Peptides against a protein of PDB entry 2C5K. Designs and how they scored, part 12

Target 1, 91 residues: chain A of PDB entry 2C5K
Amino acid sequence: EDPFQQVVKDTKEQLNRINNYITRHNTAGDDDQEEEIQDILKDVEETIVDLDRSIIVMKRDENEDVSGREAQVKNIKQQLDALKLRFDRRI

## One batch from the design tools (peptide; aimed at target 1 E13 Y21 I37 D39)

Design b2_p15_3_s3 (made by RFdiffusion4, then SolubleMPNN; from b2_p15_3, 7 letters changed)
Fold by OpenDDE base, seed 4:
Structure b2_p15_3_s3 (fold): chain B 91 residues (1-91), chain A 15 residues (1-15)
Amino acid sequence: as target 1 above (91 residues)
Amino acid sequence: MVELKPLKPMPESLY
């Protein structure tokens, strides 16, 4: 498995886990846990930036078809956005 | 080359 796919997989799994946590905790609770979630979401954001950068480099330097990878990153972004919305809406 | 690294493991307290 190539690094890109591994990172994509790990990112989606993290988002799914956070989503499950938020589902069980619709009210903001322990400050430490809330901060940890925020940290994870921020880490995911940075990871997505890195994924995008890798696609740019692949497109530029390797001239490979990146449409599939772009779609994967787009999907992760959508998942992140939905999760962030849920996270922020909690009281 | 762009370095890609997997995310750190999620804390078990959030499982």
Scores: peptide ipSAE 0.288, ipTM 0.844, DockQ to the pose 0.710
OpenDDE base, seeds 1, 2, 3, 5: peptide ipSAE 0.159, 0.285, 0.287, 0.285; ipTM 0.728, 0.842, 0.844, 0.842

Design b2_p15_3_s4 (made by RFdiffusion4, then SolubleMPNN; from b2_p15_3, 7 letters changed)
Fold by OpenDDE base, seed 3:
Structure b2_p15_3_s4 (fold): chain B 91 residues (1-91), chain A 15 residues (1-15)
Amino acid sequence: as target 1 above (91 residues)
Amino acid sequence: MVELKPLKPMPESLL
């Protein structure tokens, strides 16, 4: 299994789980849970940085076609941004 | 080389 694909998969799954939580909790709930969501979103951001770095290295050092991986990271970024918006709009 | 790590498991309280 490709570590890149595994991380992508895990990241998307985590975002999906948070999205499901937000769907069930349209208002801000327990502060500890809200903080945990923030922490997870921060971890996702850092993971995306690492994914981007891996693509840069692959493109530079191996001169491989990274378009597919770039598209995957782009998709994750979009998912993250959408989730942040939903998270922040809750009262 | 950049080492990639999967995210930690989601806490049960959020499931």
Scores: peptide ipSAE 0.279, ipTM 0.834, DockQ to the pose 0.691
OpenDDE base, seeds 1, 2, 4, 5: peptide ipSAE 0.276, 0.273, 0.277, 0.276; ipTM 0.832, 0.831, 0.833, 0.833

Design b2_p15_4 (made by RFdiffusion4)
Pose (drawn by RFdiffusion4):
Structure b2_p15_4 (pose): chain A 89 residues (1-28, 31-91), chain P 15 residues (1-15)
Amino acid sequence: EDPFQQVVKDTKEQLNRINNYITRHNTADDQEEEIQDILKDVEETIVDLDRSIIVMKRDENEDVSGREAQVKNIKQQLDALKLRFDRRI
Amino acid sequence: SERTTKNMERLHKFD
């Protein structure tokens, strides 16, 4: 909806896509370099979401706790995924 | 963002 919400949705979807891929290809791969590139882009995208929250928090008329929770959730999804990716054998 | 748009275009590779 707003630009922040769209990036949150895109990120969760991007992480979920790689997660589904790893379930199907859980051995250590055609998409290896591609996954690494996308995951790095997701790390930097979370930095952008965090910076966006920092700026919005300066506005006393804004409650960023919902956005903070969303970013925390995305970081958890990313951490769980990185370990699954790292542990393909 | 630009990176999320770029990665959205690439997601088909993981189908």

Design b2_p15_4_s1 (made by RFdiffusion4, then SolubleMPNN; from b2_p15_4, 6 letters changed)
Fold by OpenDDE base, seed 2:
Structure b2_p15_4_s1 (fold): chain B 91 residues (1-91), chain A 15 residues (1-15)
Amino acid sequence: as target 1 above (91 residues)
Amino acid sequence: SEKTEKNKSKLSKFD
């Protein structure tokens, strides 16, 4: 198992779960679930930083083509940004 | 969070 791919997969699944929650809760709430979503979004942001760092290390130390991994991280960033927008847009 | 720490642990192999 590739640890990078596992983290990517887990991150996308987390974002998907949040997206599903927002779909079911189109009005902003003030409960434990809303706070948990905020925490997870921050965790995802930190995970993205870690993923980027891992790519930098791979480019430097392993001298491997990382274009595919960079594209994956870009996709996660886009997914995160879209999700944050949906979350914040709720009234 | 626990999830973040798990991810960091997985990615440590690339450090």
Scores: peptide ipSAE 0.058, ipTM 0.692, DockQ to the pose 0.079
OpenDDE base, seeds 1, 3, 4, 5: peptide ipSAE 0.057, 0.054, 0.056, 0.058; ipTM 0.689, 0.688, 0.687, 0.690

Design b2_p15_4_s2 (made by RFdiffusion4, then SolubleMPNN; from b2_p15_4, 7 letters changed)
Fold by OpenDDE base, seed 5:
Structure b2_p15_4_s2 (fold): chain B 91 residues (1-91), chain A 15 residues (1-15)
Amino acid sequence: as target 1 above (91 residues)
Amino acid sequence: SSKTEKNKKRMHLFD
C-alpha cells in the first residue's frame, strides 16, 4: 500500500462527501455545521501542503518521477477550489 | 492516523 495514494484517496473522498452534503443542504446550515465543514476544508488544505512537500522530497532526495503525483495533487486542488466556490455561493 | 480520526468524528455530517 502506497501511503501517498491512500492520502490522495481519503482527501478526494472527503471533498466528495462535502460536495454531496452541499447538494442536500444548498442553503447555509447552522453555525455548528458550517464551522465543521470549514474545519474539514482547512484540514484538506493542510493535507495538500503535506502532499506537495512529499513530492519535493521525492524529486530531490529519492530521484523519483513525480509527474503522476503532481497531476493528482493538481486535481485535488481544482476539486477543492470548485467546492469552496460552491460552498460560498450558498445563501 | 489523526486524519482518519478526524474523518470519523465528522462523518456524521455526511450521513
Scores: peptide ipSAE 0.080, ipTM 0.706, DockQ to the pose 0.587
OpenDDE base, seeds 1, 2, 3, 4: peptide ipSAE 0.079, 0.078, 0.075, 0.086; ipTM 0.698, 0.699, 0.696, 0.710; seed 4 fails the geometry check

Design b2_p15_4_s3 (made by RFdiffusion4, then SolubleMPNN; from b2_p15_4, 10 letters changed)
Fold by OpenDDE base, seed 1:
Structure b2_p15_4_s3 (fold): chain B 91 residues (1-91), chain A 15 residues (1-15)
Amino acid sequence: as target 1 above (91 residues)
Amino acid sequence: SKKTQENLSKMSLFD
């Protein structure tokens, strides 16, 4: 198994949960789970840091999958940024 | 199920 891909998969599941929460709760402070969602957002941010670090190390080796992994992380970052914007703009 | 921490520990962050 590839630990990197599993981490990406878990991260995407977290993003999906956040997305679903925002869809159901368009008002800040509406649900008791809001604090948990905020924690998940932070967890994703920290995970991205680790993913980036792993790619940096990989770039020093002969690995043809570097570009693919960079694209995956870029996509996760874009999703996170969009979700953070939506989450913060709730009234 | 999530195994993020476990998988992260298996990832090499050092040369």
Scores: peptide ipSAE 0.162, ipTM 0.772, DockQ to the pose 0.067
OpenDDE base, seeds 2, 3, 4, 5: peptide ipSAE 0.158, 0.153, 0.155, 0.159; ipTM 0.772, 0.768, 0.769, 0.771; seed 4 fails the geometry check

Design b2_p15_4_s4 (made by RFdiffusion4, then SolubleMPNN; from b2_p15_4, 5 letters changed)
Fold by OpenDDE base, seed 5:
Structure b2_p15_4_s4 (fold): chain B 91 residues (1-91), chain A 15 residues (1-15)
Amino acid sequence: as target 1 above (91 residues)
Amino acid sequence: SEKTEKNLKRLHLFD
């Protein structure tokens, strides 16, 4: 089992949860889960930092090709940015 | 944060 891939998988699940929430709640309000979604967004941001750190360490210390992992993190960042934009632009 | 600590442990970046 690759811990990096497990963290990526968990992060993707969180992003999917946020996406589903925005789809069902396209208008901002005082829904009970609004604060929870904001917390999840912050958790994903922190996790991305940790994933980047792991790539830096692997590139520095293990002389392995990290391009695949870099592409995965880039994809996660793009998804997060898109979701943050959708979430914040709700009226 | 606690979340970061857990992530770093999972990624073997924190003892």
Scores: peptide ipSAE 0.453, ipTM 0.891, DockQ to the pose 0.057
OpenDDE base, seeds 1, 2, 3, 4: peptide ipSAE 0.447, 0.433, 0.427, 0.441; ipTM 0.889, 0.884, 0.883, 0.887

Design b2_p15_5 (made by RFdiffusion4)
Pose (drawn by RFdiffusion4):
Structure b2_p15_5 (pose): chain A 89 residues (1-28, 31-91), chain P 15 residues (1-15)
Amino acid sequence: EDPFQQVVKDTKEQLNRINNYITRHNTADDQEEEIQDILKDVEETIVDLDRSIIVMKRDENEDVSGREAQVKNIKQQLDALKLRFDRRI
Amino acid sequence: SRTTLRKLSRPFIPD
């Protein structure tokens, strides 16, 4: 919807796509470099979501707690995924 | 089978 919500949706979808891939290919791979690149881009995308929240928090007419919760959730999804990726044997 | 992956866009960050 707004640019923030679209990036949140894209990020969750991007993480979910890699997660589904890892389930199918859980051995240690054609998409190894690609996954690392995308996960790094996701890390930097979360920094941009965080910065966006920082600026919007300066506006007293904005409550960023919903956006903060979304970012926290994305960070959790990323952390759980990174471990699954790291542990393919 | 592979999966399609892409780099992400960014949110608008006001001043």

Design b2_p15_5_s1 (made by RFdiffusion4, then SolubleMPNN; from b2_p15_5, 7 letters changed)
Fold by OpenDDE base, seed 2:
Structure b2_p15_5_s1 (fold): chain B 91 residues (1-91), chain A 15 residues (1-15)
Amino acid sequence: as target 1 above (91 residues)
Amino acid sequence: SSVSLSKLGRPYIPE
């Protein structure tokens, strides 16, 4: 079991769920789900910070190869940025 | 190293 990979997996699943929601709901509405999405996006942002910190620790203290993990975090950051843009563009 | 899962404890978002 790798906690890092579990967090990556959960984060990607959340982003995918939000992306699907935005696709089906292209207009911003007065819905509880809109506020929940904002909260999740903020949590994802903070989770990415934690993932980056864990990579720094692995490089410095454990001297472990982190190339693959850095690529995973980069991908999640790109997903988050794209999702924020889609979310904010809705009328 | 490990990472906290607490920040991702959110309900499923329906389509």
Scores: peptide ipSAE 0.075, ipTM 0.712, DockQ to the pose 0.060
OpenDDE base, seeds 1, 3, 4, 5: peptide ipSAE 0.069, 0.072, 0.068, 0.066; ipTM 0.709, 0.702, 0.698, 0.697

Design b2_p15_5_s2 (made by RFdiffusion4, then SolubleMPNN; from b2_p15_5, 9 letters changed)
Fold by OpenDDE base, seed 1:
Structure b2_p15_5_s2 (fold): chain B 91 residues (1-91), chain A 15 residues (1-15)
Amino acid sequence: as target 1 above (91 residues)
Amino acid sequence: MSVELSYLGRPYIPE
């Protein structure tokens, strides 16, 4: 079991969960609901920072999978950015 | 009646 891959998997699942929630709730909720979503998005951002740091550490070692891991993190960042756009565009 | 979101925990990644 690779902890990096597990974090990637969990992060994508979290983003998908929020995306599905926004789909079902295309209008802004109450203050508590909006704050909860913002908190989760912030947690995802912090997770991405940790993933980037882990890649930096791995680059100091000879690991042929570094490029693949960088692509995974890039994909998560793109997914997060798209989700933030959807979140902000809700009325 | 809005459903609360569940935050997923993550394992520790060593540095």
Scores: peptide ipSAE 0.068, ipTM 0.670, DockQ to the pose 0.464
OpenDDE base, seeds 2, 3, 4, 5: peptide ipSAE 0.064, 0.061, 0.043, 0.066; ipTM 0.665, 0.663, 0.649, 0.666

Design b2_p15_5_s3 (made by RFdiffusion4, then SolubleMPNN; from b2_p15_5, 7 letters changed)
Fold by OpenDDE base, seed 5:
Structure b2_p15_5_s3 (fold): chain B 91 residues (1-91), chain A 15 residues (1-15)
Amino acid sequence: as target 1 above (91 residues)
Amino acid sequence: SSVELSKLGRPYIPE
């Protein structure tokens, strides 16, 4: 499989796991739990940066269509932003 | 719980 697609898939799965946890725990946990979630979100953010960088390199090749990959990364960013909002709004 | 959080793991980071 395309490594890019695998990273996208893994990232979305990770965000879904956190989202499911927040659903089950709609109130903030202890500091250690909140910090762990924050760390995972940061790791996801860094992964998205790497995906963006890969697209930049691909766009340098005039023969490669990156629109689909850009849409995928945009979707992941939206998913991350929504999750951050849910995370921050918990009481 | 810590057990639930441990199941989250970490996202794959490309190298």
Scores: peptide ipSAE 0.069, ipTM 0.729, DockQ to the pose 0.227
OpenDDE base, seeds 1, 2, 3, 4: peptide ipSAE 0.066, 0.059, 0.061, 0.061; ipTM 0.726, 0.678, 0.687, 0.681

Design b2_p15_5_s4 (made by RFdiffusion4, then SolubleMPNN; from b2_p15_5, 7 letters changed)
Fold by OpenDDE base, seed 4:
Structure b2_p15_5_s4 (fold): chain B 91 residues (1-91), chain A 15 residues (1-15)
Amino acid sequence: as target 1 above (91 residues)
Amino acid sequence: SSVKLSKLGRPYIPE
């Protein structure tokens, strides 16, 4: 399997899990999962940086599907931003 | 050079 696509898939799965958790836990509290979610969100942010860097490398080869991969990363960034907003707005 | 990619390696977050 393409390691880029695997990372994209794993990232989306984590974001979906967090989104579902926030839906079921709409208030912040003394839950150990809150800190874990914050850590995962930070990991996703760092992963996006790595994905962007990989695209820069792929741009050196005209045969790579750069446009498609850029769209995938853009989608993940949008999901992350929306999730951060939901996470931070909880009372 | 190239960029190494790996799985996130985070545990499952329960609902």
Scores: peptide ipSAE 0.063, ipTM 0.683, DockQ to the pose 0.046
OpenDDE base, seeds 1, 2, 3, 5: peptide ipSAE 0.044, 0.059, 0.043, 0.057; ipTM 0.657, 0.683, 0.660, 0.688

Design b2_p15_6 (made by RFdiffusion4)
Pose (drawn by RFdiffusion4):
Structure b2_p15_6 (pose): chain A 89 residues (1-28, 31-91), chain P 15 residues (1-15)
Amino acid sequence: EDPFQQVVKDTKEQLNRINNYITRHNTADDQEEEIQDILKDVEETIVDLDRSIIVMKRDENEDVSGREAQVKNIKQQLDALKLRFDRRI
Amino acid sequence: SNDELMERSKTIEDS
């Protein structure tokens, strides 16, 4: 919807897509470099979401707690995924 | 750039 919500949706979808891939290919791979690249881009995307929250918090007419919760959720999804990726054997 | 990531990540899922 707004640019922030679209990036949140794209990020969750991107992480979910790699997660589904790892379930099917759980051995240590054609997509290895590609996954590392996308996960790094997701790390930098979360930094951008955080910065966006920092700026919006300066506006006293904005409650960023919903956005903060979304970013926290995304960081959790990323952390759980990174471990699954790292532990393919 | 985000659209490219969407396409790349979908390619990974379809792999």

Design b2_p15_6_s1 (made by RFdiffusion4, then SolubleMPNN; from b2_p15_6, 9 letters changed)
Fold by OpenDDE base, seed 4:
Structure b2_p15_6_s1 (fold): chain B 91 residues (1-91), chain A 15 residues (1-15)
Amino acid sequence: as target 1 above (91 residues)
Amino acid sequence: KRKERQERAQKIADS
């Protein structure tokens, strides 16, 4: 029910789906799918920016402890970075 | 938008 947590969950699921695809497709052969994956990864990057912005707003306007949310976003960033590395290293 | 991204990711996963 928490929109922030829902976005986090959805983002991680998206990354997991792409990761599974990369696992099954260790070579970049389908240009259409590769481009689509790249687009999804860009969307994820934008989502992470939005999550960070939401945290900034919470710290400023709500003065709420955001440490947990910051940790979650950091985790997603790490997941994205790892996935991007795998994606780019494929032949 | 979020739903669309989820569907796109699922489509990729199903490929």
Scores: peptide ipSAE 0.427, ipTM 0.900, DockQ to the pose 0.917
OpenDDE base, seeds 1, 2, 3, 5: peptide ipSAE 0.410, 0.220, 0.423, 0.422; ipTM 0.895, 0.753, 0.899, 0.899

Design b2_p15_6_s2 (made by RFdiffusion4, then SolubleMPNN; from b2_p15_6, 7 letters changed)
Fold by OpenDDE base, seed 5:
Structure b2_p15_6_s2 (fold): chain B 91 residues (1-91), chain A 15 residues (1-15)
Amino acid sequence: as target 1 above (91 residues)
Amino acid sequence: SREERLKRSKQIENS
């Protein structure tokens, strides 16, 4: 399997799991869990940076069409932004 | 690792 696609899949799965948690926990109250979620979201952000860098390298060194991969990363960024909004809106 | 983070996210989901 393509390592890029595996990272994309894993990242989306992580975001979905956090989203499911937020759905069931619409009020922030457990500092340990909230901190863990923040850590995961930061890790996702770093993963997205790595994905973007890999695309840059692919465009430069491999000279391949990266439009599909760019769209996938864009989708993950949108998912992350939406999740952050839900996370931050909780009382 | 990414694998560890994936497991952590599952733990969060189940909490």
Scores: peptide ipSAE 0.442, ipTM 0.906, DockQ to the pose 0.923
OpenDDE base, seeds 1, 2, 3, 4: peptide ipSAE 0.440, 0.442, 0.440, 0.432; ipTM 0.905, 0.906, 0.905, 0.902

Design b2_p15_6_s3 (made by RFdiffusion4, then SolubleMPNN; from b2_p15_6, 9 letters changed)
Fold by OpenDDE base, seed 2:
Structure b2_p15_6_s3 (fold): chain B 91 residues (1-91), chain A 15 residues (1-15)
Amino acid sequence: as target 1 above (91 residues)
Amino acid sequence: SRKERQKRAQQIENS
């Protein structure tokens, strides 16, 4: 088991779940749900920071090829940005 | 925790 990959997987799953909600709720409504989504997205942002830090450590301490992991983090960032755009543009 | 965040996201998805 690779903890990095598990975090990546979990993060993408969280974003997918929120995206599914937005698909079914294309208008902003329940303020409690909207706030909870914002909180989850903030947690995802912090998780991405942690993933980036872990890559820095791998470069420094393990001297590993991190290109694949960097690409994975980039993909998560893109997924987050796309989701934020959908979330914010709802009427 | 990640577990709690997963649960929260699932609850959002199901709402």
Scores: peptide ipSAE 0.486, ipTM 0.916, DockQ to the pose 0.927
OpenDDE base, seeds 1, 3, 4, 5: peptide ipSAE 0.134, 0.432, 0.479, 0.473; ipTM 0.730, 0.903, 0.914, 0.913

Design b2_p15_6_s4 (made by RFdiffusion4, then SolubleMPNN; from b2_p15_6, 7 letters changed)
Fold by OpenDDE base, seed 4:
Structure b2_p15_6_s4 (fold): chain B 91 residues (1-91), chain A 15 residues (1-15)
Amino acid sequence: as target 1 above (91 residues)
Amino acid sequence: KLEERKERSKKIENS
């Protein structure tokens, strides 16, 4: 059990859930729901920051090859960016 | 925080 991998997995699942919502709600509707989504996306951004920080610490303190983890974080960033684009482009 | 967000995202998905 790797806490880093668990966070990555959970974060991607959360983004997928939001994406599923956006797919079913192509038009912005309930303001409360839209605001909640924004809050979740902001929390995801903070999670990504935390993941990056953990990688920095690993490089510094553990001298471990973090290329794989960096690639994973990059993938999450791409997923987030794509989702944000979809979210913002809705009518 | 992460567990809380799990529940929040599920609520959104189900709405």
Scores: peptide ipSAE 0.636, ipTM 0.936, DockQ to the pose 0.888
OpenDDE base, seeds 1, 2, 3, 5: peptide ipSAE 0.635, 0.635, 0.629, 0.635; ipTM 0.936, 0.936, 0.935, 0.936

Design b2_p15_7 (made by RFdiffusion4)
Pose (drawn by RFdiffusion4):
Structure b2_p15_7 (pose): chain A 89 residues (1-28, 31-91), chain P 15 residues (1-15)
Amino acid sequence: EDPFQQVVKDTKEQLNRINNYITRHNTADDQEEEIQDILKDVEETIVDLDRSIIVMKRDENEDVSGREAQVKNIKQQLDALKLRFDRRI
Amino acid sequence: TRNERSFERSKVFLE
């Protein structure tokens, strides 16, 4: 919807796509470099979402708690995924 | 943007 919500949706979808991939290929791979690249891009995308919240919080007419919760959720999804990726044997 | 490019690349992981 707004640019923030679209990036949140894209990020969750991107993380979910890699997660589904790892389930199917849980041994340690054609997509190894590609996954690392995308996960790094997701880390930097979360920084952009955070910065966007910082600026919006300066506006007293904005409540950013919903956005903060979304970013926290995405960070949890990323952390859970990184460990699954790291632990493929 | 980075997000858009990474989103397009992530399609390789679709079954």

Design b2_p15_7_s1 (made by RFdiffusion4, then SolubleMPNN; from b2_p15_7, 8 letters changed)
Fold by OpenDDE base, seed 2:
Structure b2_p15_7_s1 (fold): chain B 91 residues (1-91), chain A 15 residues (1-15)
Amino acid sequence: as target 1 above (91 residues)
Amino acid sequence: SKIEESLKRSKIFDE
C-alpha cells in the first residue's frame, strides 16, 4: 500500500464523518463532541501540512511519482474549508 | 489518532 494514499483516504473519511455529524447537529452545541470536532479539524489541518511537505520531499527524489498528489491535497483542502464554514456558521 | 499513526508508519519525513 502507498502510505501517502492511505493518509489521504483516512483524512477524507474523517472529514466525511464530521460533515455527517454537522448534518445531524445543524445547531451548535457545547458538549464534548463539539470540542472533539474542533480538535479533529486542527488535526486535519496539521495533516495537510504534512502531506504538502511529503510532496516536496517526493519531488526531490527522481525515483518517486508525484503525479496527482498535489491535486489530491488540494481537494482535501477544499473539503476542509467547506466543512469549517458549515461548522462555524451554525447557531 | 489513526491518521497520526499512519503518518508515523509511513516514515514519509525520514529524509
Scores: peptide ipSAE 0.045, ipTM 0.641, DockQ to the pose 0.053
OpenDDE base, seeds 1, 3, 4, 5: peptide ipSAE 0.037, 0.046, 0.040, 0.033; ipTM 0.636, 0.645, 0.643, 0.617; seeds 1, 3, 4, 5 fail the geometry check

Design b2_p15_7_s2 (made by RFdiffusion4, then SolubleMPNN; from b2_p15_7, 7 letters changed)
Fold by OpenDDE base, seed 2:
Structure b2_p15_7_s2 (fold): chain B 91 residues (1-91), chain A 15 residues (1-15)
Amino acid sequence: as target 1 above (91 residues)
Amino acid sequence: SKIEKSLERSKIFDE
């Protein structure tokens, strides 16, 4: 599979898993799982930077089609921001 | 990075 699409897919699935966790744990905890989620959120942020960089490289190559890729990354950013808000607002 | 890891895997496998 296309490496870019694979990373996009994996990232979205990861965010969905965290979102489901928050639904089951709507109050903030102080256990290992809460810390792991914070680490994953930082990892996703780094992944988004990598995806953006890859798009820049692809745009400089006239032989590559970048259609839709920027929109995909934007969608992931929106998912991340919404999830971070849910995570941080828990008491 | 995840992108780098995916690129490495793509060199070994078809998908």
Scores: peptide ipSAE 0.087, ipTM 0.659, DockQ to the pose 0.061; fails the geometry check
OpenDDE base, seeds 1, 3, 4, 5: peptide ipSAE 0.083, 0.064, 0.084, 0.079; ipTM 0.658, 0.628, 0.659, 0.656; seeds 1, 3, 4, 5 fail the geometry check

Design b2_p15_7_s3 (made by RFdiffusion4, then SolubleMPNN; from b2_p15_7, 6 letters changed)
Fold by OpenDDE base, seed 5:
Structure b2_p15_7_s3 (fold): chain B 91 residues (1-91), chain A 15 residues (1-15)
Amino acid sequence: as target 1 above (91 residues)
Amino acid sequence: SRIEESHERSKIFDE
């Protein structure tokens, strides 16, 4: 079991759920659900920071090949950015 | 943990 991969998996799942919500709710609301989504997006952002720090430590202290993990984090960042754009551009 | 909390929050999207 690799904790890094588990976090990546969980993060992508959360983003997919939010993406599906936005598809069903393409008009911005002012309710508890919208605020909760904003909180989840912030949590994902902090999780990505933790993943990046983990990679930095692996490169520095373990001399480990992290190219695959860097690509995974890059993909999550792109997914997050696209989702934030969809969420914020709603009228 | 933060991950556990994230899992709990994700349940709000379940139908």
Scores: peptide ipSAE 0.057, ipTM 0.656, DockQ to the pose 0.719
OpenDDE base, seeds 1, 2, 3, 4: peptide ipSAE 0.038, 0.046, 0.047, 0.040; ipTM 0.647, 0.655, 0.658, 0.621

Design b2_p15_7_s4 (made by RFdiffusion4, then SolubleMPNN; from b2_p15_7, 8 letters changed)
Fold by OpenDDE base, seed 3:
Structure b2_p15_7_s4 (fold): chain B 91 residues (1-91), chain A 15 residues (1-15)
Amino acid sequence: as target 1 above (91 residues)
Amino acid sequence: SKIEESHKRSKIFDE
């Protein structure tokens, strides 16, 4: 398995799980799960940094297929931003 | 690194 693609996949799945949690919990709570979500969101942000760094390395290798990778990271960033907005707008 | 961790898992489990 391509480590880059695996990380992308795992990250998107994490964000989807959080999105589903928000669907079931449309009111902000004070429990441990709310704190866990905040921790995961920070972890995703760090993951995006790692993905961007990996793209820089791949772009230096002309034989490396970078097609779509930058778009994939952009998509994750958009998904994260949308999720953060949804999480924060809860009453 | 998340990628480094994934790379290790990939090698171990033949992913």
Scores: peptide ipSAE 0.042, ipTM 0.640, DockQ to the pose 0.068
OpenDDE base, seeds 1, 2, 4, 5: peptide ipSAE 0.044, 0.045, 0.045, 0.041; ipTM 0.639, 0.642, 0.645, 0.638; seeds 1, 2, 4, 5 fail the geometry check

Design b2_p15_8 (made by RFdiffusion4)
Pose (drawn by RFdiffusion4):
Structure b2_p15_8 (pose): chain A 89 residues (1-28, 31-91), chain P 15 residues (1-15)
Amino acid sequence: EDPFQQVVKDTKEQLNRINNYITRHNTADDQEEEIQDILKDVEETIVDLDRSIIVMKRDENEDVSGREAQVKNIKQQLDALKLRFDRRI
Amino acid sequence: PVPPLRSPKRFHEKP
């Protein structure tokens, strides 16, 4: 919807796509470099979401707690995914 | 101003 919500949705979807891939290819791969590139882009995307929250928090008419919770959720999804990726054997 | 947000890279699985 707003640019922030669209990026949140795209990020969760991008992490979920890699997660589904890893379930099917759980051995250590054609997509290895690609996954690393995408995960790094996701790390930097989260930094952009965090900066966006920092600026919006300066506006006293904004409550950013919902956005903060969404970013926290994405970081958890990323952390769980990175470990699954790292542990393919 | 609120900085613009970009879209993340999109993952595509090879067939």

